# Peptides against a protein of PDB entry 6CSU, part 64

Target 1, 51 residues: chain A of PDB entry 6CSU
Amino acid sequence: GALEELRGQYIKAVKKIKCDMLRYIQESKERAAEMVKAEVLRERQETARKM

## One batch from the design tools (peptide; made by RFdiffusion4, then SolubleMPNN)

Design b2_p21_5_s4 (from b2_p21_5, 12 letters changed)
Fold by OpenDDE base, seed 1:
Structure b2_p21_5_s4 (fold): chain B 51 residues (1-51), chain C 51 residues (1-51), chain A 21 residues (1-21)
Amino acid sequence: as target 1 above (51 residues)
Amino acid sequence: as target 1 above (51 residues)
Amino acid sequence: MKLLEEIEKDMKKFLEEIEKK
Protein backbone atom coordinates (compact mmCIF):
# COMPACT_ATOMS: atom_id res chain seq x y z
CA GLY B 1 0.00 0.00 0.00
CA ALA B 2 0.85 3.67 0.00
CA LEU B 3 2.45 3.52 3.44
CA GLU B 4 4.69 0.64 2.44
CA GLU B 5 5.68 2.47 -0.71
CA LEU B 6 6.49 5.58 1.28
CA ARG B 7 8.59 3.53 3.67
CA GLY B 8 10.44 2.02 0.75
CA GLN B 9 11.13 5.42 -0.74
CA TYR B 10 12.39 6.69 2.60
CA ILE B 11 14.77 3.78 3.04
CA LYS B 12 16.08 4.21 -0.48
CA ALA B 13 16.66 7.91 0.06
CA VAL B 14 18.44 7.33 3.36
CA LYS B 15 20.73 4.77 1.76
CA LYS B 16 21.62 7.27 -0.94
CA ILE B 17 22.36 9.96 1.62
CA LYS B 18 24.62 7.57 3.51
CA CYS B 19 26.55 6.74 0.36
CA ASP B 20 26.85 10.38 -0.63
CA MET B 21 28.14 11.34 2.80
CA LEU B 22 30.67 8.54 2.91
CA ARG B 23 31.92 9.47 -0.53
CA TYR B 24 32.16 13.12 0.42
CA ILE B 25 34.17 12.28 3.52
CA GLN B 26 36.47 9.98 1.58
CA GLU B 27 37.06 12.55 -1.14
CA SER B 28 37.73 15.23 1.45
CA LYS B 29 40.32 13.02 3.11
CA GLU B 30 41.97 12.28 -0.21
CA ARG B 31 42.14 15.96 -1.10
CA ALA B 32 43.66 16.76 2.27
CA ALA B 33 46.25 14.03 1.85
CA GLU B 34 47.21 15.33 -1.57
CA MET B 35 47.56 18.85 -0.22
CA VAL B 36 49.89 17.60 2.51
CA LYS B 37 51.99 15.69 -0.01
CA ALA B 38 52.24 18.76 -2.20
CA GLU B 39 53.26 20.95 0.72
CA VAL B 40 55.93 18.49 1.86
CA LEU B 41 57.37 18.42 -1.63
CA ARG B 42 57.32 22.21 -1.84
CA GLU B 43 59.09 22.61 1.48
CA ARG B 44 61.76 20.10 0.54
CA GLN B 45 62.38 21.86 -2.72
CA GLU B 46 62.59 25.26 -1.06
CA THR B 47 64.99 23.95 1.54
CA ALA B 48 67.16 22.42 -1.14
CA ARG B 49 67.28 25.70 -3.04
CA LYS B 50 68.45 27.53 0.07
CA MET B 51 71.36 25.18 0.61
CA GLY C 1 55.03 25.78 10.06
CA ALA C 2 53.09 25.34 6.85
CA LEU C 3 52.44 21.65 7.50
CA GLU C 4 51.06 22.30 10.95
CA GLU C 5 48.82 25.03 9.60
CA LEU C 6 47.57 22.76 6.84
CA ARG C 7 46.86 20.02 9.37
CA GLY C 8 44.96 22.48 11.49
CA GLN C 9 42.87 23.58 8.52
CA TYR C 10 42.11 19.97 7.66
CA ILE C 11 40.97 19.16 11.17
CA LYS C 12 38.80 22.27 11.27
CA ALA C 13 37.22 21.34 7.93
CA VAL C 14 36.50 17.79 9.08
CA LYS C 15 34.85 19.05 12.24
CA LYS C 16 32.63 21.32 10.17
CA ILE C 17 31.70 18.39 7.90
CA LYS C 18 30.81 16.36 10.98
CA CYS C 19 28.48 19.03 12.28
CA ASP C 20 26.87 19.61 8.90
CA MET C 21 26.29 15.91 8.32
CA LEU C 22 24.80 15.31 11.74
CA ARG C 23 22.46 18.24 11.27
CA TYR C 24 21.47 16.96 7.84
CA ILE C 25 20.75 13.50 9.23
CA GLN C 26 18.63 14.94 12.00
CA GLU C 27 16.66 17.10 9.60
CA SER C 28 16.16 14.12 7.30
CA LYS C 29 14.79 12.08 10.19
CA GLU C 30 12.38 14.85 11.07
CA ARG C 31 11.18 15.20 7.49
CA ALA C 32 10.70 11.46 7.17
CA ALA C 33 8.70 11.34 10.37
CA GLU C 34 6.45 14.14 9.18
CA MET C 35 5.93 12.42 5.83
CA VAL C 36 4.87 9.22 7.58
CA LYS C 37 2.47 11.09 9.83
CA ALA C 38 0.95 12.84 6.86
CA GLU C 39 0.52 9.60 4.94
CA VAL C 40 -1.09 7.84 7.87
CA LEU C 41 -3.53 10.69 8.25
CA ARG C 42 -4.31 10.64 4.54
CA GLU C 43 -4.97 6.92 4.53
CA ARG C 44 -7.23 7.15 7.54
CA GLN C 45 -9.22 9.91 5.93
CA GLU C 46 -9.56 8.01 2.67
CA THR C 47 -10.68 4.87 4.47
CA ALA C 48 -13.23 6.85 6.41
CA ARG C 49 -14.63 8.36 3.22
CA LYS C 50 -15.07 4.91 1.70
CA MET C 51 -17.10 3.63 4.62
CA MET A 1 13.61 5.65 11.76
CA LYS A 2 15.67 2.80 13.15
CA LEU A 3 17.75 2.60 10.00
CA LEU A 4 18.47 6.31 10.06
CA GLU A 5 19.43 6.11 13.71
CA GLU A 6 21.85 3.34 12.87
CA ILE A 7 23.29 5.42 10.06
CA GLU A 8 23.72 8.34 12.43
CA LYS A 9 25.55 6.11 14.87
CA ASP A 10 27.81 4.79 12.14
CA MET A 11 28.51 8.30 10.93
CA LYS A 12 29.50 9.45 14.40
CA LYS A 13 31.91 6.56 14.80
CA PHE A 14 33.32 7.02 11.33
CA LEU A 15 33.91 10.72 11.84
CA GLU A 16 35.58 10.12 15.18
CA GLU A 17 38.05 7.82 13.49
CA ILE A 18 38.74 10.43 10.82
CA GLU A 19 39.49 13.05 13.45
CA LYS A 20 42.04 10.78 15.09
CA LYS A 21 44.09 10.57 11.92
Scores: peptide ipSAE 0.130, ipTM 0.560, DockQ to the pose 0.064
Fold by OpenDDE base, seed 2:
Structure b2_p21_5_s4 (fold): chain B 51 residues (1-51), chain C 51 residues (1-51), chain A 21 residues (1-21)
Amino acid sequence: as target 1 above (51 residues)
Amino acid sequence: as target 1 above (51 residues)
Amino acid sequence: MKLLEEIEKDMKKFLEEIEKK
């Protein structure tokens, strides 16, 4: 019925949000690590040039 | 009616999830920015000592 | 952090569509 269908749609939406959040968290952690690595390398070069 | 009340409850729950996700994203971005800043400063100091 | 901003944008759009249903 209508109530069961609505419940099903809600559950599906919540599960999708959960999956998207988990993916975002994982990808964000990876990108953050890469950003730090890149920034460290750039800073080493810049500091070296100033000395 | 029961259907409208249930719909309202589900919408409220989804909005709560949205708010939580947006807060997490914002906090994650802030932490990433601080991490980069801190690493840059540390790298400057280390590079300077090696020269 | 432009890439993170794009991810945020995409997730916001997704959530908005979910709330419309």
Scores: peptide ipSAE 0.128, ipTM 0.529, DockQ to the pose 0.137
Fold by OpenDDE base, seed 5:
Structure b2_p21_5_s4 (fold): chain B 51 residues (1-51), chain C 51 residues (1-51), chain A 21 residues (1-21)
Amino acid sequence: as target 1 above (51 residues)
Amino acid sequence: as target 1 above (51 residues)
Amino acid sequence: MKLLEEIEKDMKKFLEEIEKK
């Protein structure tokens, strides 16, 4: 019935959103780490050129 | 330094996650609303065919 | 649309927990 279908939709939606959030957090952390590595490398190269 | 840069990138990433997930929630709500409307319509049509 | 409001509430609480970490 309609109530059972709505309950199913709720559970499915909540689970999907939670999973998507966790995945996005993980991917964002990885991208942030790569950006930091690139920035540190550029700073070191810039310092080296000035010495 | 590298630690300060990492902290900055993490804070930026978390803020981005918040914004993106709020948008996702809004879009998900809209899709869920359309699914409910479609379900109600199908049920009404099914009932009408049986009368 | 009480169901959709509950979904939104649950996800907002999840986001708040993430931001505290």
Scores: peptide ipSAE 0.131, ipTM 0.568, DockQ to the pose 0.062
Fold by OpenDDE base, seed 4:
Structure b2_p21_5_s4 (fold): chain B 51 residues (1-51), chain C 51 residues (1-51), chain A 21 residues (1-21)
Amino acid sequence: as target 1 above (51 residues)
Amino acid sequence: as target 1 above (51 residues)
Amino acid sequence: MKLLEEIEKDMKKFLEEIEKK
């Protein structure tokens, strides 16, 4: 019935949100790591140019 | 009735998840920025020690 | 932090769509 349908929709929505959050966290970590690497490289080059 | 109660609980739960996600995203951005700053500082110090 | 801002926008849109259902 309508009650069971609503319960099912809630569970589905929560699971979807959880999955998307986990993906976001993983991708965010990867992008953060890449940003750090890029900044380190730029800093090394900047320092070298000043020498 | 039970249907209205469940609907209310669903909406409340989804709103809570939304708020938690937005907070997490904001905190993640701040942590990423701090990580970059910290790495740049470490790189400068490392380069200086090699000179 | 342009990429993280884009992710934030995407997540906001996703959450809004869930709330509409």
Scores: peptide ipSAE 0.137, ipTM 0.531, DockQ to the pose 0.133

Design b2_p21_6_s1 (from b2_p21_6, 9 letters changed)
Fold by OpenDDE base, seed 3:
Structure b2_p21_6_s1 (fold): chain B 51 residues (1-51), chain C 51 residues (1-51), chain A 21 residues (1-21)
Amino acid sequence: as target 1 above (51 residues)
Amino acid sequence: as target 1 above (51 residues)
Amino acid sequence: SLIEEIEKKEKEFLEEVEKKL
């Protein structure tokens, strides 16, 4: 009935949120790693030039 | 009625999850920013010493 | 309540996520 349908919708929404979160975290880690790599590389270059 | 109340509870719960996720993301970003800042600073020092 | 059940599952989810960080 309507109650079960509502419950089903809720469960589906929660599962989606969970998946989105996990994906976000994974992607965030990847982006962070790339960003750090790039930043460190640039910093090396800049520091070298300033010396 | 009971159905509307239940619906309201589900909506409230979903909103809470959303807010918690947003807060988590925000805090994660803040931590990441601090980490990057620290890493860059250290890299400057290390690079300087190696030159 | 349903809200409490959701909050419980949310907590479990967040803990699982944190383990993967």
Scores: peptide ipSAE 0.065, ipTM 0.417, DockQ to the pose 0.055; fails the geometry check
Fold by OpenDDE base, seed 2:
Structure b2_p21_6_s1 (fold): chain B 51 residues (1-51), chain C 51 residues (1-51), chain A 21 residues (1-21)
Amino acid sequence: as target 1 above (51 residues)
Amino acid sequence: as target 1 above (51 residues)
Amino acid sequence: SLIEEIEKKEKEFLEEVEKKL
């Protein structure tokens, strides 16, 4: 019935949200790591320029 | 120093991810609630039409 | 109930998210 359909639809939506958010988190962490890497390289370069 | 700055940047990024996640979840729940509300109203309307 | 199932799925999701952070 309608209630079972709604339950099924909502659970499906929650599962999709879970997957989407886990992917988002992973991608965000990767971007953050790249930003950190770039910052480290810039700092090393700046130190080298000062010497 | 560099290490402290990197730690700070990482923590800031993680906090942002957490906030974005919570916001997305909240918005998704609101959309789901509106969908359920609409379905209930349609079901009531259909019942009324049949009577 | 539907609400209980939703809450359960949300809890499981949040726990997994926190584990991934």
Scores: peptide ipSAE 0.076, ipTM 0.542, DockQ to the pose 0.059
Fold by OpenDDE base, seed 1:
Structure b2_p21_6_s1 (fold): chain B 51 residues (1-51), chain C 51 residues (1-51), chain A 21 residues (1-21)
Amino acid sequence: as target 1 above (51 residues)
Amino acid sequence: as target 1 above (51 residues)
Amino acid sequence: SLIEEIEKKEKEFLEEVEKKL
């Protein structure tokens, strides 16, 4: 019935949200990793300039 | 140093994202509950109209 | 019940999120 269909739709929506959020987290982690990499490179460059 | 500070900022950002996700999930559940409630009411109203 | 399934799905989601963080 309609209520069961609504339940199904909700579960499907939750699954999609889960996937979207996991992707967002993964992308956020990747961006953070790139920022760290960039910072490390800048630190090394600054060190080199001072030597 | 700068790298440790960046690490700290990343951890803080991740914690914020976690909190945001938890809030989103909670709000989504609340909306879903309201949708179910509305559906149940509609079903009861339709039943009443057919009686 | 619907509520139990919602709670179960939420729990599974949160566990996976925490695992990925």
Scores: peptide ipSAE 0.080, ipTM 0.547, DockQ to the pose 0.059
Fold by OpenDDE base, seed 5:
Structure b2_p21_6_s1 (fold): chain B 51 residues (1-51), chain C 51 residues (1-51), chain A 21 residues (1-21)
Amino acid sequence: as target 1 above (51 residues)
Amino acid sequence: as target 1 above (51 residues)
Amino acid sequence: SLIEEIEKKEKEFLEEVEKKL
């Protein structure tokens, strides 16, 4: 019936959201890693300039 | 030192990602619920027209 | 119940997301 259909559609939507979120996490982690690498490089360059 | 600061920045970035994800999930669930409710309503209206 | 099944799926989803952080 309509109630079971509502339940089924909700579960399907949650599964899609799960996949979208996993992709978002992966992309966000990659961006965060690049920011960290850039910061490390800046710190090394600053140290080298002070020597 | 620089290594501890970098670690702190990474942890802060991960926490922000977590918060952004929770908000995205909540908003997506609300949109999904409205879409499902509209679909069920259309199905009920179609059934009523056939009777 | 329907509500309990929905809540169970939501919990499982959040736990899996947290493991990927």
Scores: peptide ipSAE 0.071, ipTM 0.549, DockQ to the pose 0.059

Design b2_p21_6_s2 (from b2_p21_6, 9 letters changed)
Fold by OpenDDE base, seed 1:
Structure b2_p21_6_s2 (fold): chain B 51 residues (1-51), chain C 51 residues (1-51), chain A 21 residues (1-21)
Amino acid sequence: as target 1 above (51 residues)
Amino acid sequence: as target 1 above (51 residues)
Amino acid sequence: SLIDKIEKEEKEFLEEIEKKL
């Protein structure tokens, strides 16, 4: 019935949110890792310039 | 050293992302619940109009 | 119940986040 359908829709929506969040977290971690890599590269380049 | 500082910054950023995600999930669940409530109300109102 | 299902899903989600972080 309609109530069961609503419950199903709610659960489906929550599952989608979960998936979106996991994706966002993964992408955010990747971006953070790239920032760290870039910073390490800059530091190494600065060291090289000072030598 | 600089590497340790970078690692610390990365960990801090990831922790912040986690917190932001938890908040987003909670807010999304609340919005979904409100949507369901609204839908139930609409259905009840439709039923009432058909009576 | 629906609440139990939601709570279970939330718990599993948090656990997955913690594993990936």
Scores: peptide ipSAE 0.080, ipTM 0.551, DockQ to the pose 0.064
Fold by OpenDDE base, seed 5:
Structure b2_p21_6_s2 (fold): chain B 51 residues (1-51), chain C 51 residues (1-51), chain A 21 residues (1-21)
Amino acid sequence: as target 1 above (51 residues)
Amino acid sequence: as target 1 above (51 residues)
Amino acid sequence: SLIDKIEKEEKEFLEEIEKKL
């Protein structure tokens, strides 16, 4: 019936969201890693200037 | 040192990503629910027209 | 119930995503 049909379509949508989220995590982690590396580099340069 | 600083900033970035993901999931689920409801309604209307 | 099954699937999905962080 319509209730079971609604459930089936919901499960399909959730599976798609899962895949989208995994891709989002991967891309976001790459961007985060670049930001962190840049921050550490700036900290090292600042420390070197103070010596 | 710089290595520990990198690890600390990575953990902070991961926590932010987690929060962003939870928000994305919530918003995406709401959009998915609306699409599913609309699809079920169309199926019901089509069935009614065939009777 | 149908609602319980959906909630279980949502929980399992979230846990799997969290393991990838």
Scores: peptide ipSAE 0.076, ipTM 0.554, DockQ to the pose 0.052
Fold by OpenDDE base, seed 4:
Structure b2_p21_6_s2 (fold): chain B 51 residues (1-51), chain C 51 residues (1-51), chain A 21 residues (1-21)
Amino acid sequence: as target 1 above (51 residues)
Amino acid sequence: as target 1 above (51 residues)
Amino acid sequence: SLIDKIEKEEKEFLEEIEKKL
């Protein structure tokens, strides 16, 4: 019935959200790591230029 | 130093990701709920038309 | 209830996400 369908669709939607979010987290963490590495590299280069 | 900045920037980035994700999850859940409600409503209307 | 089950699943989901951060 409608209630069972509602439950099933909700669970399916939540599972999809979970998968999408896990992927987003992984990609975002990778981007964040690259941004930080780039910033550290720039800092090192600036220090080197000041020496 | 560069290591402390790296750590600080990483933590800041992770916190931002967490906030963005929580917001995205909430919005996605709301959209999913509305989609399910609409589907249940359509089912009820179809049943009513068949009666 | 169904609502309680959903809320529990949501909580577990969020905790799992937090562990992946």
Scores: peptide ipSAE 0.074, ipTM 0.552, DockQ to the pose 0.055
Fold by OpenDDE base, seed 2:
Structure b2_p21_6_s2 (fold): chain B 51 residues (1-51), chain C 51 residues (1-51), chain A 21 residues (1-21)
Amino acid sequence: as target 1 above (51 residues)
Amino acid sequence: as target 1 above (51 residues)
Amino acid sequence: SLIDKIEKEEKEFLEEIEKKL
């Protein structure tokens, strides 16, 4: 019936969202790590220039 | 120092990722709900046409 | 109910995501 179909479609959608989310998290964490690394390097360079 | 700055930037990045994730989930759920609703309506219409 | 089951599944999904942040 309509309720069973609704539930089935919801579960399917949630599974897709889960996969997309996990990929997004992983990619975002990688980008964040690179951004942090670059910022720390710039800060060290700025400090070195002031010494 | 460099470690404190790195930690601070990491925490900031993680908080941003969390916010972006929550937004992504909410938007994805809304799209999924609309898709399910449309599918259920189409199924009901198809059933009605067969009666 | 069916709604309760869906809400439970949603909660478990969100908790799993939070653990991976």
Scores: peptide ipSAE 0.074, ipTM 0.551, DockQ to the pose 0.094

Design b2_p21_6_s3 (from b2_p21_6, 11 letters changed)
Fold by OpenDDE base, seed 2:
Structure b2_p21_6_s3 (fold): chain B 51 residues (1-51), chain C 51 residues (1-51), chain A 21 residues (1-21)
Amino acid sequence: as target 1 above (51 residues)
Amino acid sequence: as target 1 above (51 residues)
Amino acid sequence: SLIEEIEKKEKEFLEEIEKKI
């Protein structure tokens, strides 16, 4: 009935949010890692220029 | 140095985002549960009116 | 619907986080 359908919709929506948020967290970690890599490169280049 | 500090800042930021998102997921579950409870009440009231 | 309402709030939250990164 309507109650069971609503419960099903709730569960589906929560699962979707969970997946989307976890994906976003993962993507954020990847972006952070790339920024760190870029900074390492800049630091190495700066050191090279000073030597 | 600056590189290590930046790395630390990015890690801290990602961890904060993770915590905020996990909290949001939990709150969304709670809100959805409350909506289901409200719908159950409405369904019961509707049934009572028809009886 | 319940799904649409939750998904709307999800989008709003994600947009808020994106502004902070």
Scores: peptide ipSAE 0.093, ipTM 0.549, DockQ to the pose 0.071
Fold by OpenDDE base, seed 5:
Parts: sequence; structure tokens; C-alpha cells
Structure b2_p21_6_s3 (fold): chain B 51 residues (1-51), chain C 51 residues (1-51), chain A 21 residues (1-21)
Amino acid sequence: as target 1 above (51 residues)
Amino acid sequence: as target 1 above (51 residues)
Amino acid sequence: SLIEEIEKKEKEFLEEIEKKI
């Protein structure tokens, strides 16, 4: 009935939002990690130049 | 140093995003629950009218 | 529908987050 349909729509929507948000967080973490790695490399290169 | 500052900025940003997302999900669930409750009430009223 | 309204708000929320990163 209408109640079951509405409940189903709610569950589907919430699951979609949750998945999209988790994916976004993960991708953001990956980008940040790559930025940190790049900075570490730059600092190592700078240290080597100062030796 | 620059590396530690960048790491700190990353951690702060991720924490903020996580909190905002969790709040959004919770609020969405609450709104959906209220819609379901309203529908249940309407259906009960309709049933009563048909008796 | 409920799904459409929630998805619309989801999109708006994600866009706001992307502006801050």
C-alpha cells in the first residue's frame, strides 16, 4: 500500500545519500594523502640540496 | 613545519566534513520519519471513515 | 516524490562541501 511504498522510498533515499557521502569522504582523504606525500618529497629534496 | 601544518589542516577539514554529513543524514532521517507518521495517521483516519 | 526531494538536497549539500575543500 501507500505506506509501504513511502517507507521503501525513504530507505532507498537514505542508503543512496549514505553511500555518496562515504565515497566523498574517502576521495577527500585520498587527495589529502597525496598532497602530504608530495610535500614530504619536496622537503626531502630540499634537505638533499642543503647537504 | 610545513608538513605538520598541512597534516593538521587535513585532519581538521575531514573532521568538520564528517560531522556535517552525519548531522545532515540524521536530519534527513527525522524528516522522513515525520512524513511516514503523517501518512500512517491519514490512513488510519481513512479506515475509520470506511467503518 | 520523497526520493527526488532528498536527492536534490543531497546534491546541494555535496556542492557546498566541495567549495570548502
Scores: peptide ipSAE 0.091, ipTM 0.549, DockQ to the pose 0.069
Fold by OpenDDE base, seed 3:
Structure b2_p21_6_s3 (fold): chain B 51 residues (1-51), chain C 51 residues (1-51), chain A 21 residues (1-21)
Amino acid sequence: as target 1 above (51 residues)
Amino acid sequence: as target 1 above (51 residues)
Amino acid sequence: SLIEEIEKKEKEFLEEIEKKI
């Protein structure tokens, strides 16, 4: 019935948001790590040129 | 009625998740910026010591 | 950049959630 359908929609929405959030967190960690790695490398080279 | 109450609960829960996600994203932006800044600074100093 | 990507994700999540409420 309508109540069960609405409950189903709620559960589906919550699960979707949870999955998206977890994926976002995981991807953000990976990209953050790579960005830091790249920045460290670039800054090392930049500093070396200035030294 | 029960349907409207359930709908209200659904909307409330989704809004709560939305707020939590937005807060997390905002905090992530701030931490990401500070992390990159800190790594750049540390690597500059580290490189300087090695040069 | 990571910040730009996070901002993009923020917008996407905002829009997605707003469609559900």
Scores: peptide ipSAE 0.097, ipTM 0.483, DockQ to the pose 0.097
Fold by OpenDDE base, seed 1:
Structure b2_p21_6_s3 (fold): chain B 51 residues (1-51), chain C 51 residues (1-51), chain A 21 residues (1-21)
Amino acid sequence: as target 1 above (51 residues)
Amino acid sequence: as target 1 above (51 residues)
Amino acid sequence: SLIEEIEKKEKEFLEEIEKKI
C-alpha cells in the first residue's frame, strides 16, 4: 500500500545518503592522506637543502 | 617537531571532516523529512480527490 | 515512528563515521 511504498522510498533515500556519506568520508581521508604525504615530502626536501 | 606538527594537522583535518559529515547528515535528514511530508500530503490529496 | 527511524539511521551513520575516521 501507499504507506509501505512511502516507507520504502524513505529507506531507499536514507541508504543513498549513507552511501554518499561513506564515499565522502573515504574521499576526504584520501585527500588528507595526500596532504600529509605532500607535507612529508616538503619537509624532507627542506632538510635536504640544509644538508 | 615536524612529526608532531604533521600529526596535529592531520587530526585537525579529520575533525573538520567529522564536522562536515555531521552537518551533511543533519541537512540530509531535514531534506528527507520534508520529502516525506510532501509525499504524505500528496497521498492525502489524492485520497481526497477519490472520495 | 518516522522520526525515530531517522534518528536511528543518524546514529548508525555516526557510528560508521567514527569507525572509519
Scores: peptide ipSAE 0.082, ipTM 0.541, DockQ to the pose 0.056

Design b2_p21_6_s4 (from b2_p21_6, 10 letters changed)
Fold by OpenDDE base, seed 1:
Structure b2_p21_6_s4 (fold): chain B 51 residues (1-51), chain C 51 residues (1-51), chain A 21 residues (1-21)
Amino acid sequence: as target 1 above (51 residues)
Amino acid sequence: as target 1 above (51 residues)
Amino acid sequence: SLIEEIEKKEKEFLEEIDKKI
């Protein structure tokens, strides 16, 4: 009935939001990892230039 | 250093997202509860009209 | 119930976030 449909629609929406946020967090984590790698490389290069 | 600051900023940002999502879910939960109550009322009223 | 399912989804979501942080 209408009540069950409403429940189903809401749960579906929440699941989608969860998936979207998990994806966002994963992508953000990956971007952060790349930035960290880049920073480490820059720091090593700067050290090398000072030697 | 810059690396530690970057890590700190990232973790802080993710924590903020977590808090924002918690708030969103809580508010959504409250709205859903109200919608369910309203639907139940409507269904009962419709049943009464058909009797 | 709908509320219980929402709470379950919230818990699962938060647990997954915590694992990723």
Scores: peptide ipSAE 0.134, ipTM 0.595, DockQ to the pose 0.059
Fold by OpenDDE base, seed 3:
Structure b2_p21_6_s4 (fold): chain B 51 residues (1-51), chain C 51 residues (1-51), chain A 21 residues (1-21)
Amino acid sequence: as target 1 above (51 residues)
Amino acid sequence: as target 1 above (51 residues)
Amino acid sequence: SLIEEIEKKEKEFLEEIDKKI
């Protein structure tokens, strides 16, 4: 019935949002790590050129 | 009625998740920026010591 | 940049949630 359908929609929405958030967090962590790695390398080279 | 109450609970729960996500994203942005900044500084100093 | 990507995802998530509300 309508109540069960609405509950189903709620559960589906919550699970979807949770999954998206977890994926975002994981991907964000990976990208952040790679960005830091790249920045470290670039800064090393830049510092080397300045010395 | 029960349907309206369930709908209200659904909306409330989704909004709560939204708020949590936004907060996390905002904090993540700030932490990411600070992390990169710190790593760049550390790498600069490390490179300087190696030269 | 990472910040830009996060901002993009923030916008996408906001839009997604708004569609579900």
Scores: peptide ipSAE 0.164, ipTM 0.613, DockQ to the pose 0.099
Fold by OpenDDE base, seed 2:
Structure b2_p21_6_s4 (fold): chain B 51 residues (1-51), chain C 51 residues (1-51), chain A 21 residues (1-21)
Amino acid sequence: as target 1 above (51 residues)
Amino acid sequence: as target 1 above (51 residues)
Amino acid sequence: SLIEEIEKKEKEFLEEIDKKI
C-alpha cells in the first residue's frame, strides 16, 4: 500500500543522503584542513614579522 | 605550537560537521514522520469515502 | 517499523562518521 511505498522511498532517499553526506563530510574536512593550514601559516608569518 | 593549534582547529571543525549532520538527520526524520502521518490520514479519509 | 528502519540507517551513518573523524 501507500505506506509501504512511502517507507521504501524514504529508505532509498536515506541511503542516497548517507552517501552524499559522507562525501560532503570528506570534502568539508579537506577544506577545513586547508583553511586551518593557511591560518597557521599566516600566524607564523605574522610572528616572524614581529621578531 | 602551530602544529597543536592546527590539530585542535581541525578536530573542532570536524566536530562541527558531525553536529550539523546530526541536525540534518533529525530534521529529515521529523519531515518523514509528518509525511507518514499525512498519508495515514489520507488513507483513512479515502476508506471513509468508500464506505 | 519505518521509524526503526530510519533509526537503523542513522546509526549506521553515525558509525561511519565516527570512523572518519
Scores: peptide ipSAE 0.133, ipTM 0.593, DockQ to the pose 0.054
Fold by OpenDDE base, seed 5:
Structure b2_p21_6_s4 (fold): chain B 51 residues (1-51), chain C 51 residues (1-51), chain A 21 residues (1-21)
Amino acid sequence: as target 1 above (51 residues)
Amino acid sequence: as target 1 above (51 residues)
Amino acid sequence: SLIEEIEKKEKEFLEEIDKKI
């Protein structure tokens, strides 16, 4: 019935969202790592100029 | 040193990603639920017209 | 029940996210 159809489509949607999020998290982690490396480099350069 | 700074900032960035993803998941689930409800309604209406 | 199955899928999803972060 309609309830079973709703349940089935919901589960399908959740599985798709899970896959999309795992991919997004991986890409986001890579971008975050690059931003952190750039921040650390800027901090080192600023400290060096103050010595 | 710079290695410890990188590790600390990476952990901070990952925690932010986790929070952003949880929010995105909640909003995505709500949109998915509405799409599923609309699909079930359309199926019911189409079936009713064929009777 | 429908609610139990939804909650099960949500739990599995969150556990997999936690493994990736």
Scores: peptide ipSAE 0.127, ipTM 0.600, DockQ to the pose 0.054

